# Designs tried in a protein design run: peptides against a protein of PDB entry 5EIB. Part 279

Target 1, 366 residues: chain A of PDB entry 5EIB
Amino acid sequence: VDLEPGTMDSVRSGPFGQIFRPDNFVFGQSGAGNNWAKGHYTEGAELVDSVLDVVRKESESCDCLQGFQLTHSLGGGTGSGMGTLLISKIREEYPDRIMNTFSVMPSPKVSDTVVEPYNATLSVHQLVENTDETYCIDNEALYDICFRTLKLTTPTYGDLNHLVSATMSGVTTCLRFPGQLNADLRKLAVNMVPFPRLHFFMPGFAPLTSRGSQQYRALTVPELTQQMFDSKNMMAACDPRHGRYLTVAAIFRGRMSMKEVDEQMLNVQNKNSSYFVEWIPNNVKTAVCDIPPRGLKMSATFIGNSTAIQELFKRISEQFTAMFRRKAFLHWYTGEGMDEMEFTEAESNMNDLVSEYQQYQDATAD
Target 2, 366 residues: chain A of PDB entry 5EIB as posed
Amino acid sequence: VDLEPGTMDSVRSGPFGQIFRPDNFVFGQSGAGNNWAKGHYTEGAELVDSVLDVVRKESESCDCLQGFQLTHSLGGGTGSGMGTLLISKIREEYPDRIMNTFSVMPSPKVSDTVVEPYNATLSVHQLVENTDETYSIDNEALYDICFRTLKLTTPTYGDLNHLVSATMSGVTTCLRFPGQLNADLRKLAVNMVPFPRLHFFMPGFAPLTSRGSQQYRALTVPELTQQMFDSKNMMAACDPRHGRYLTVAAIFRGRMSMKEVDEQMLNVQNKNSSYFVEWIPNNVKTAVCDIPPRGLKMSATFIGNSTAIQELFKRISEQFTAMFRRKAFLHWYTGEGMDEMEFTEAESNMNDLVSEYQQYQDATAD

## One batch from the design tools (peptide; made by RFdiffusion4, then SolubleMPNN)

Design b2_p25_8_s2 (from b2_p25_8, 18 letters changed)
Fold by OpenDDE base, seed 2:
Structure b2_p25_8_s2 (fold): chain B 366 residues (1-366), chain A 25 residues (1-25)
Amino acid sequence: as target 1 above (366 residues)
Amino acid sequence: MEKEKKRKEKIEERKEKIKKLKELE
């Protein structure tokens, strides 16, 4: 789905374009112009019914519909505005199904789109209310991984999208292979989300290795375990050492000893015990899939529900506040039928979410 | 058990909210 036809043509002509049904390509003509309001109230509102018709048709063809997965950006008008409209409409029609998102957070290091803080804040407000699980994929963290870890001097969208794809493949491993822990979206939500609003995940993938060091790196369970808990390996721009893990899932792939995995997972928890909440017992879940990812002998994917994710929301909130106080570009949104109060409500709800994370960070076992 | 209960409660609250919205339309 896109409000611009050119993006759909690029997907259709791409290496995997033929895996999608032609009728499942829904697109507009005018785009959202990086405006959330165009995506949510005007251009996106004109297209949403056509998308819902496809969603219904595909949902009816499912023997067992678990829920929905949306991949979208929060900086652009289509992914943010129309994406959150679509989430709302699907939620209204399928209230008992899991809503899962891969939400790409904007960064000034990657995009010069001035209005991204508005689009992100308005989107986060919708995600707090209407999603069950949200993987926070932060373009700032992806850029920093590409630059610092992968040693790419000029990271491209292709380099960032490669990390996103590896992460998405990792977190969906349990859904794609039978007999795994978190084998369905509901079970993942039960394991990962202790509080309904605190459903934003910090993903990570290991191994991440620069081209120049790949030949010198031994892929071992200890190294994968160490790397996936490293703050520099997080695909959300927050330091887990500044917060506490509410819940963690680790998904190992490849031929390895379950015993060694369990030992290393116990060791990393013990070493990092101060970074876990003590009042959630058995809050770390581990899965092992014998099938490695393509081109790797083994990998580990990390899913963290950490109170440190508040750093990401604080960054967006600070940028939002700096623009909103000046009413910068506000007329682009109000001209599409938005009220200024919707901005204030979205800011308030995001600040409440930050406060909730802080409260649970500071909570001790009685 | 408690996590699953909270998830069910959230689903029911959502269904009730949606029902109320549809009654206002």
Scores: peptide ipSAE 0.008, ipTM 0.332, DockQ to the pose 0.023
Fold by OpenDDE base, seed 1:
Structure b2_p25_8_s2 (fold): chain B 366 residues (1-366), chain A 25 residues (1-25)
Amino acid sequence: as target 1 above (366 residues)
Amino acid sequence: MEKEKKRKEKIEERKEKIKKLKELE
């Protein structure tokens, strides 16, 4: 789905374009122009019914509909505005189904789009209310991984999207291979989301290696486990050491000893015990899938629900506040039928979310 | 032309709705 036809043409002409049904390509003509209000209220609102018709058709063809997965950018107008409109509409029609998102957070290191903090804040407000689980994929973190870890001098969107794809493939492993931990979206939510509003995940993927070191790096369970819990390996730009894990899931792929995985997972929890909440029992879940990713002998995918995720929201909030106090570009949104109150409500709800994470970070077992 | 007219009408309807909501607070 896009408000621009050129994106759909790029997907269709791509190496995987043929796997999608032609009738499942729903697109507009005018785009959102990086404006959430165009995506949510005007251009997106004209297209949303056509998307819902496709969603209904595909849902009716499912033997067992678990829920929905949306991949979108929060910096743009389409992914943010129309994406959150679509989430709201799907939630209204399918209130008992899981709403999962892969939400790409904007970064000024990656995009020059000045209004991204508005689009992100307005989107987070919708995601807090209308999603059951959200993977926070932060372009800031992806850029830093590409530059620092992968030794890419000039990270491209292709390099970032490779990390996104690896992460998405990792976190969906349990959904795609039977008999695994979190084999359905609801079970994932139950295991990962102890509090309904605190459903924002910090993903990570291992191994991440530069092309120059890839030939010399052994892939071992200890190395995967260590890298997976490294703050520099998180796909969200926050340091887990500045917060506490509420819940963790680790998904190992490849031929490895389950015993060795369990030992290494226990060791890393013990080493990092100060970074876990003590009042949530059995808050670390581990899965092993014998099927490795393509081109790797083994991998590990991390899903963390951490109070440190507030650093990501604080970054967005600071950028938002700096613009909103100046009323910068507000006329672009109010011109689409928005009010300044919707900005204030979105800012407030995101700040409340930050406060909730902080409260649970500071909570001790009495 | 017709799409742009409908867009403008929807924008004005929303502005009126928002205004009415503010008058109720």
Scores: peptide ipSAE 0.037, ipTM 0.650, DockQ to the pose 0.926
Fold by OpenDDE base, seed 4:
Structure b2_p25_8_s2 (fold): chain B 366 residues (1-366), chain A 25 residues (1-25)
Amino acid sequence: as target 1 above (366 residues)
Amino acid sequence: MEKEKKRKEKIEERKEKIKKLKELE
């Protein structure tokens, strides 16, 4: 789905364009112009019914509908505005189904779009209320991984999207292969989300290795485990050492010893015990899938629910506040039927979420 | 012309909803 036709033509002409049904390509003509309000109230609201008709048709064809997965950008007007409208409309029609998102967080290091903090804040407000689980894929973190870890001097959107694709493939492993831990979206939510509003995840993928160093790196369970818990390997620009893990899932892929995985997972928990909450028992879950990702002997995917995710929301909030105090570009949103109150409500709810994460970070076992 | 009219109608509908919300505060 897009408000611009060019994106659909790119997907259709791509190497995998034929795997999608032609009728499932829903697109507009005018785009959102990087404006959340155009995506949510005007241009997106004209297209949403056509998308819902496709969603209904595909849902009726499912033998067992678990829920929905949305991949969207929070910086742009379509992904942010229309994406959150679509989430709201699907939630209204399917209130008993899981809403899962892969939400790409904006960064000034990646995009010069000045209104991204508005689009992100307005989107986070919707995601707090209308999603059950959200993978925070932060363009700040992706850029830093590409530059620092992968040694790419000028990271491209292609390089970032490669990390996104690897992460999405990793976190969906348990859903795609029978007999795994978190074999459905609801079990994932039960294991990962102890509090309904605290459903924002820090994803990570290992191995991440520069092309020049790849030949010198052994793919071992200890190396995967160490890299997976490294702050530099997080796909959200947060340091887990500045917070506490509420819950963790680790998904190993490839032929490896379950015993070695369990030993390394125990060792990393013990070494990092100060970075876990003590009042949530058995808060680390491990899965092993014998099927490796394409081109690797083994991999590990990390899913962390950490109070350190507040660093991401604080970054967005600071950028939002700096613009909103100046009323910068507000006329673009108010012209689409928004009020300054909707900005204040969204900012307030995001700040409440930050405060809630901080409360649970500071909570001790009585 | 018709799309632009529908867009303006939706904008005004949203402005009326926002106005009603402010009157409840």
Scores: peptide ipSAE 0.053, ipTM 0.685, DockQ to the pose 0.858
Fold by OpenDDE base, seed 3:
Structure b2_p25_8_s2 (fold): chain B 366 residues (1-366), chain A 25 residues (1-25)
Amino acid sequence: as target 1 above (366 residues)
Amino acid sequence: MEKEKKRKEKIEERKEKIKKLKELE
């Protein structure tokens, strides 16, 4: 789905364009112009019914509908505005189904779109209320991984999207292969979300290896385990050491010893015990899938529900507040029928979310 | 022309909803 036709042509012409049904390509003509309000109230609201018709058709064809997975950007007007409109409309129609998102967070290091803080804040407000699980994929973290870890001098959107794809493939492994822990979206939510509003995840992937060093790297369970807990491997721009893990899931892929995985997972928990909350029992879940990812002998994917994710929301909030105090660009949103109150509500809800994460970070076992 | 008409209609519908909400507060 897009408000621009050219994006759909790029997907159709891609290596996998033929795996999608032609009728499932829903697109607009005018775009959102990086404006959340155009995506949510005007241009997106003209297209949403056509998207919902496709969603209904595909849902009716499912033997067992678990829920929905949306991938979107929070910086752009289509992904942010129309994406959150679609989430809201799907939640209204399917209130008993899981809403899972892969939400790409904007960064000034990656995009020149001035209004990204507005689009992100307005989107986070919707995600807090209307999603059950949100994987926070931060463009800043992706850029930093590409530059520092992968040794790419000029990271491209293609390089960033490769990391996103690897992460998405990792976190969805348990959903795609039978007999795994978290084999459905609801079990994942139950295991990962101890508090309904605190459903924002920090994903990570291992191995992250530069092209020049790939041939020299042995992949071992200890190395994967150490790397997936490394802050440099996190796809969200927050430091896990500045917070506490509420819950963790680790998904290993490839032929490995379950015993060795369990031993290494115990060792990493013990080594990092100060970074876990003590009052949530059995808050680390491990899964092993014998099927490696394409081109790797083994991998590990990390899903962290950490109070450190408040750093990401604080960054967005600070940028938002600096713009909103100046009333910068507000006429672009109010002209689409928004009230300034909707900005204040979104800011408040995001600040409340930050406060909730801080409260649980500071909570001790009595 | 028709898209721009529908856009204007939706903007006015939203403004009316916001106005009604503010009148209830």
Scores: peptide ipSAE 0.031, ipTM 0.633, DockQ to the pose 0.850

Design b2_p25_8_s3 (from b2_p25_8, 12 letters changed)
Fold by OpenDDE base, seed 2:
Parts: structure tokens; C-alpha cells; sequence
Structure b2_p25_8_s3 (fold): chain B 366 residues (1-366), chain A 25 residues (1-25)
């Protein structure tokens, strides 16, 4: 789905364009112009019914519908505005199904779109209310990984998208292969989301290795475990050491010893015990899949529900507040039918979410 | 000013490369 035809043509002509049914390509003509309100109330609202018709058709063809997965950007107009409209409409029609998102957070390091803080804040407000699970994929973290860890002097969108694809492949491993922990979206939610509003995940992937170092690194379970818990390998620009893990899932892929995995996972928990909440028992889950990812002997994927995710929301909130106090570009949104109150409500809800994470960070066992 | 100019130049390069990748397909 896109409000611009050119993006859809690039997917259709791509190496995997043939995996999608032609009738499942739904697109507009005018685009959203990086405006959330155009995505949510005008251009996106004109297209949403045609998307919902496709969603219904595909849902009816499923033998067992678990839920929905949306991949979108929160900085643009289409992914943010129309994406959150779709989430709302799907939630209304399928209230008993899991809503899962891969939400790409905006960063000034990779975009010059001045209104990204508005689009992100308005989107986060919708995600808090209408999703069950959200993977926070932060373009700032992706850029920093490419530059610092992968030693790319000039990271491209291709380099960032490679990290996104590896992460998405990792976190969906348990859904795609039989006999795994978190084998369905609902089990993942039960294990990862102790409180309904606190459903934002910090993903991570290992190995992350520069091209120059690939030849010299042995991939071992201890190295994968150490890298997976390193703040530099998080796909969200948060330091886990500034918060506490509510829940963690670790997904190992490849031929390895389950005993060695369990030993290393116990060791890393004990070493980092101060960074876990003490009042959630058995809050670390581990899965091992014998099938490695393409091109690797082994990998580990991290899913963290950490109170440190508040750093990401604080960054967006600070940028939002600096623009909103000046009413900068606000007329572009109000001209599409929005009220200033919707901005204040979205800011308030995101600040409340930050406060909730802080409260659970400071909570002690009674 | 120098950091802003470097940032703008970086973003412009990333956008141009993405454009080229789309046209090469």
C-alpha cells in the first residue's frame, strides 16, 4: 500500500515483486507530502476502503488468522498517517486479533523532513492505543550501527534496510518454524507484554560485523550472547543500562548446543541482574532454531521490553515540543481538518507512556 | 553551520543513492 504509484512500481519490478498478487497492490496518485493529516484524514481516507477490501479477502482465505503485521515509517505521511488509520480500522473490524507493527522511528541523521516529530508523535499516540506489539526500529540506531559497528563511512538506505530485514527475519523465526517458543503472535504478547500499554520492543541482532573483520571472527554462542545484550547492537537508540528489562526474548538460529545457550543466557542475566526488574519471574525466554539465516552459520536475535525505551520517546517529545510551541507548520495539518487539541492529546499520551515506563523502572518487589 | 551543512550533504547523498537504486531496477 502506498499513496504514491512509483514506490509500488519499484516493489513490483523488484526481485520479489512476483510473490504478491496484482490485486493486492493498492496505491494512490497524490501522495501524503510528508503530512500525517493527509495520510490519516484526506488522501489516506479516500484509499482506506479499497485496502480494507483486500484485507478482508486475504483474512477470509486464512485457515487460522492470528493477526496482522504492518511495516511502516513514522516520519513520512503515508506510513505514519495512513498506516495508523489502517491499524485503527483493522482493530475495529478484528478486535480479537493481534496487531503487530514494525515501526521505523525518524532521525535527523537520515532525513531532512522538518515535520517528522509531528508525524511520529501523532503515530505513537495511535500505536499506544491500537497495537498489541510494536518493534521500534530507530533510523538513528541503524545509522550508528552502520557507521560505528559496520564501519560504513557513508551509510545508505540500502544498508539500513539490510539491518531492518535481518531483524524482521530474526524476530519472526518462531512464527515461521514449528516447535519454537512464541510460536504465535498471542504467545509472544503474553510473554513479552506484562502491561498492555508497555508493548514497545527494542530489537537487536547478532552478529553485526564489518566486512573487513568477517574473515577473522569465529561465530560462537558466547560472542553472540555478548553482542546481543550490547547497547551498540540495539536497533532502537536507547541504552538498556539507563533502564530495566521487563521482559526479554532471545532467538538463536543455527546448529548449536542448547546447554551452551542456556549457560550463556544464565551468565548474561546474572552479570546484568541490576538491569532486570526483580518482580517479574522468568522474564527471559530463549528459543533455538536449527535453521540458520541465509549466509550465516548462526545468529541471535534479541527482543527487549525495556524501560530505557523512554529515551526514544523523550527524544521525539523534545523535538515535537520545540516545534509545537512555535506552531511551526501547524497550518499544514489544520488545513486537512485536524484540531490543535489532537496534537496536545498525542503529546500527553506519549508523556504518560514515558511516566509509566519510569514508574515500573522504579518499582520494587513488595 | 558546518555540522548542518555536513548533515544536509549526507542526507542528499543518501537520497540520491536511493533514487539510483530505484532507477536501476
Amino acid sequence: as target 1 above (366 residues)
Amino acid sequence: AAREAERAARIARMKEERRREREAR
Scores: peptide ipSAE 0.038, ipTM 0.585, DockQ to the pose 0.016
Fold by OpenDDE base, seed 3:
Structure b2_p25_8_s3 (fold): chain B 366 residues (1-366), chain A 25 residues (1-25)
Amino acid sequence: as target 1 above (366 residues)
Amino acid sequence: AAREAERAARIARMKEERRREREAR
């Protein structure tokens, strides 16, 4: 789905364009112009019913509908505005189904779109209320991984999207292969989300290796485990060492010893014990799938629910506040039917979320 | 619910105004 037709043509012409049903391509003509309000209230609201018709049709074709997965950006107008409108409408129609998102967070290092803090804040407000699971994929973290770890001098959106796709493949492994831990979206939510509002995850993927070092890197369970828990490997721009993990899931793929995986996972938990909350028992879950990713002997995917994720929201909030105090560009949003109160409500809810994460970070086992 | 209804009504008015502006062009 897009508010611009050209995006759909790019998907259709892509290497996998033929796997999608032509009737499932829903698109507008005018775009959102990087305006959340255009996506949510005007242009997106004109298209949403057509998208919902497709969603219903595909849902009816499912023998066992677990829920929905949305991939969107929070910096643009379509992914942020129309994406959150779709989430809201799907939640209204399917209140008993899991809503899962892959939400790409904006970064000034990657995009010059001045209104991204508004779009992100307004989106986070919707995600807090209407999603069960949100993978926070931060463009800043992706850029830093590409530059520092992958040794790409000038990271492209293609390079960033490669990391996103690897991560999405990793986190969905348990959903795609039978007999795994977190075999459905609801089990994942139960294992990962101890508090309903605190459903924002830090994803990570291993191995991440520069092209120049690929030939020299052994893929071992210890190396995957070490990289997966490295703060520099997180695809959300926060340091896990500045917070505490509420819950963690690790998904290993490839032919490996379960015993070795369990030993390495125990070792990394013990080494990082100060970065876990002690009052949530058995808060680390491990899965192993014998089927490796394409082109790799083995991989590991990390899902962390950490109170350190508040650093991401604080960054967005600071940028939002700096713009909103000046009433910068507000007329672009109010001219699409928004009220200034919606900005204040979104800011408040995001700040409340930050406070909630901090509260649980500071909580001790009494 | 009341805010959503008011918002929906506002958006509907704005859409109608835009429609009229397009038809007047």
Scores: peptide ipSAE 0.179, ipTM 0.795, DockQ to the pose 0.050; fails the geometry check
Fold by OpenDDE base, seed 4:
Structure b2_p25_8_s3 (fold): chain B 366 residues (1-366), chain A 25 residues (1-25)
Amino acid sequence: as target 1 above (366 residues)
Amino acid sequence: AAREAERAARIARMKEERRREREAR
């Protein structure tokens, strides 16, 4: 789905265009112009019914519909505005199904779009209320991984998208291979989301290795485990050491010893015990899938529900507040039928979310 | 000013590469 035709044509003509049904390509003509309000109330609102018709058709063809997975950007008007409209409409029609998102957080390191903080804040407000699980994929973190860890002097969108693809493949492993931990979206929510509003995940992937170092690193369970818990491998620009893990899931892929995985997972928990809440029992879950990802012998994917995610929301909030106090570009949103009150409500809800994370970070076992 | 110029140049390169990748497909 897009409000621009050219993106759909690029997917259709691409190497994987044949895996999608032609009738499942829904697109507009005018685009959102990086405006959340155009995506949510005008251009996106005109297209949403056509998308819902496709969603209904595909949902009816499912033997067992678990829920929905949306991939969208929060910086652009289509992904942010129309994406959150679509989430709301799907939630209304399918209230008993899981809403899962891969939400790409904007960064000034990757984009010069000045209104991204507005689009992100307005989107987060919707995601807090209307999603059950949100993977926070932060363009800030992706850029930093490409530059610092992968030693890419000039990171491309291709390099960033490669990390996104690896992460998405990793976190969906248990859904794609039967008999694993978190084999369905509802079980994932039960294991990862102790509080309904606190459903924003920090994803991570290992191995992340520069081309020059690939020949010298053995892929071992200890190395994967150590890298997976490293703050530099988090695909959200937060330091887990500045918060506490509420819950963690680790998904190992490849032929490895379950015993070795369990030992290394216990060791990393013990070493980092100060960074876990003590009042949530059994808050670390581990899965092993014998099928490695393409081109790797072994991998590990990390899913963290950490109070450190508040650093991401604080960054967006600071950028939002600096623009909103100046009323910068507000006329682009109000001209599409928005009220300034919607901005204040979105800011308030995101700040409340930050306060909730801080409360649980400071909570001690009695 | 120099850091902002470097950032702008980086973003411009990333956008141009993404354009080329779309045109090459």
Scores: peptide ipSAE 0.026, ipTM 0.528, DockQ to the pose 0.016
Fold by OpenDDE base, seed 1:
Structure b2_p25_8_s3 (fold): chain B 366 residues (1-366), chain A 25 residues (1-25)
Amino acid sequence: as target 1 above (366 residues)
Amino acid sequence: AAREAERAARIARMKEERRREREAR
């Protein structure tokens, strides 16, 4: 789905364009112009019914519909505005199904779109209310991984998207292969989301290796385990050491000893015990899939529900507040039928979310 | 000023490369 035809044409002409049904390409002509309000109230609202018709058709063809997965950007107009409209409409029609998102967080390191803080804040407000699980994929973190860890002098969107794809493949492993932990979206939510509003995950992937060192690097369970818990490997720009893990899932892929995995997972938890909440028992889950990713002997994917994710929301909130106090570009949104109150409500809800994370970070076992 | 110029130049390069990748497909 897009409000611009050119993006859909690029997907269709791509190496995997043929995996999608032609009738499932729903697109507009005008785009959202990086305006959340155009995505949510005008251009997106005109297209949403056509998307819902496709969603219904595909849902009816499912033997067992677990839920929905949306991949979108929060910095743009379509992914943010229309994406959150679509989430709302799907939630209304399928209230008993899981809503899962891969939400790409904007960063001024990779975009010059001035209104991204508005689009992100307005989107997060919707995601707090209408999603069950949200993987926070932060362009800030992706850029830093590409530059610092992968030693890419000039990171591209292709390089960032490669990390996104590896992460998405990792976190969906349990859904795609039988006999795994979190084999369905609902079980994932039960294991990962102890509090309904606190459903924002920091993903991570290992191995992350520069091209120059890849040939010399051994892939071992200890190295994967260490790397996936390293703050520098988080796909969200927050430091887990500044918060506490509410829940963690680790998904190992490849031929490895389950015993070694369990030993290393226990070791990393013990070494990092101060970064876990003590009052959630058995809050770390581990899965092993014997099938490695393409081109790797083994990998590990990390899913963390950490109170440190508040650093990401604080960053967006600070940027939002700095613009909103000046009423900068606000007329572009109000001209599409938005009220200034919706901005204030979205800001408030994001700040409440930050406060909730902080509350649970500071909570001690009685 | 120099950091902002470098940032702007970086973003411009990333956008241009993404444009080229779209046009080459």
Scores: peptide ipSAE 0.037, ipTM 0.607, DockQ to the pose 0.016

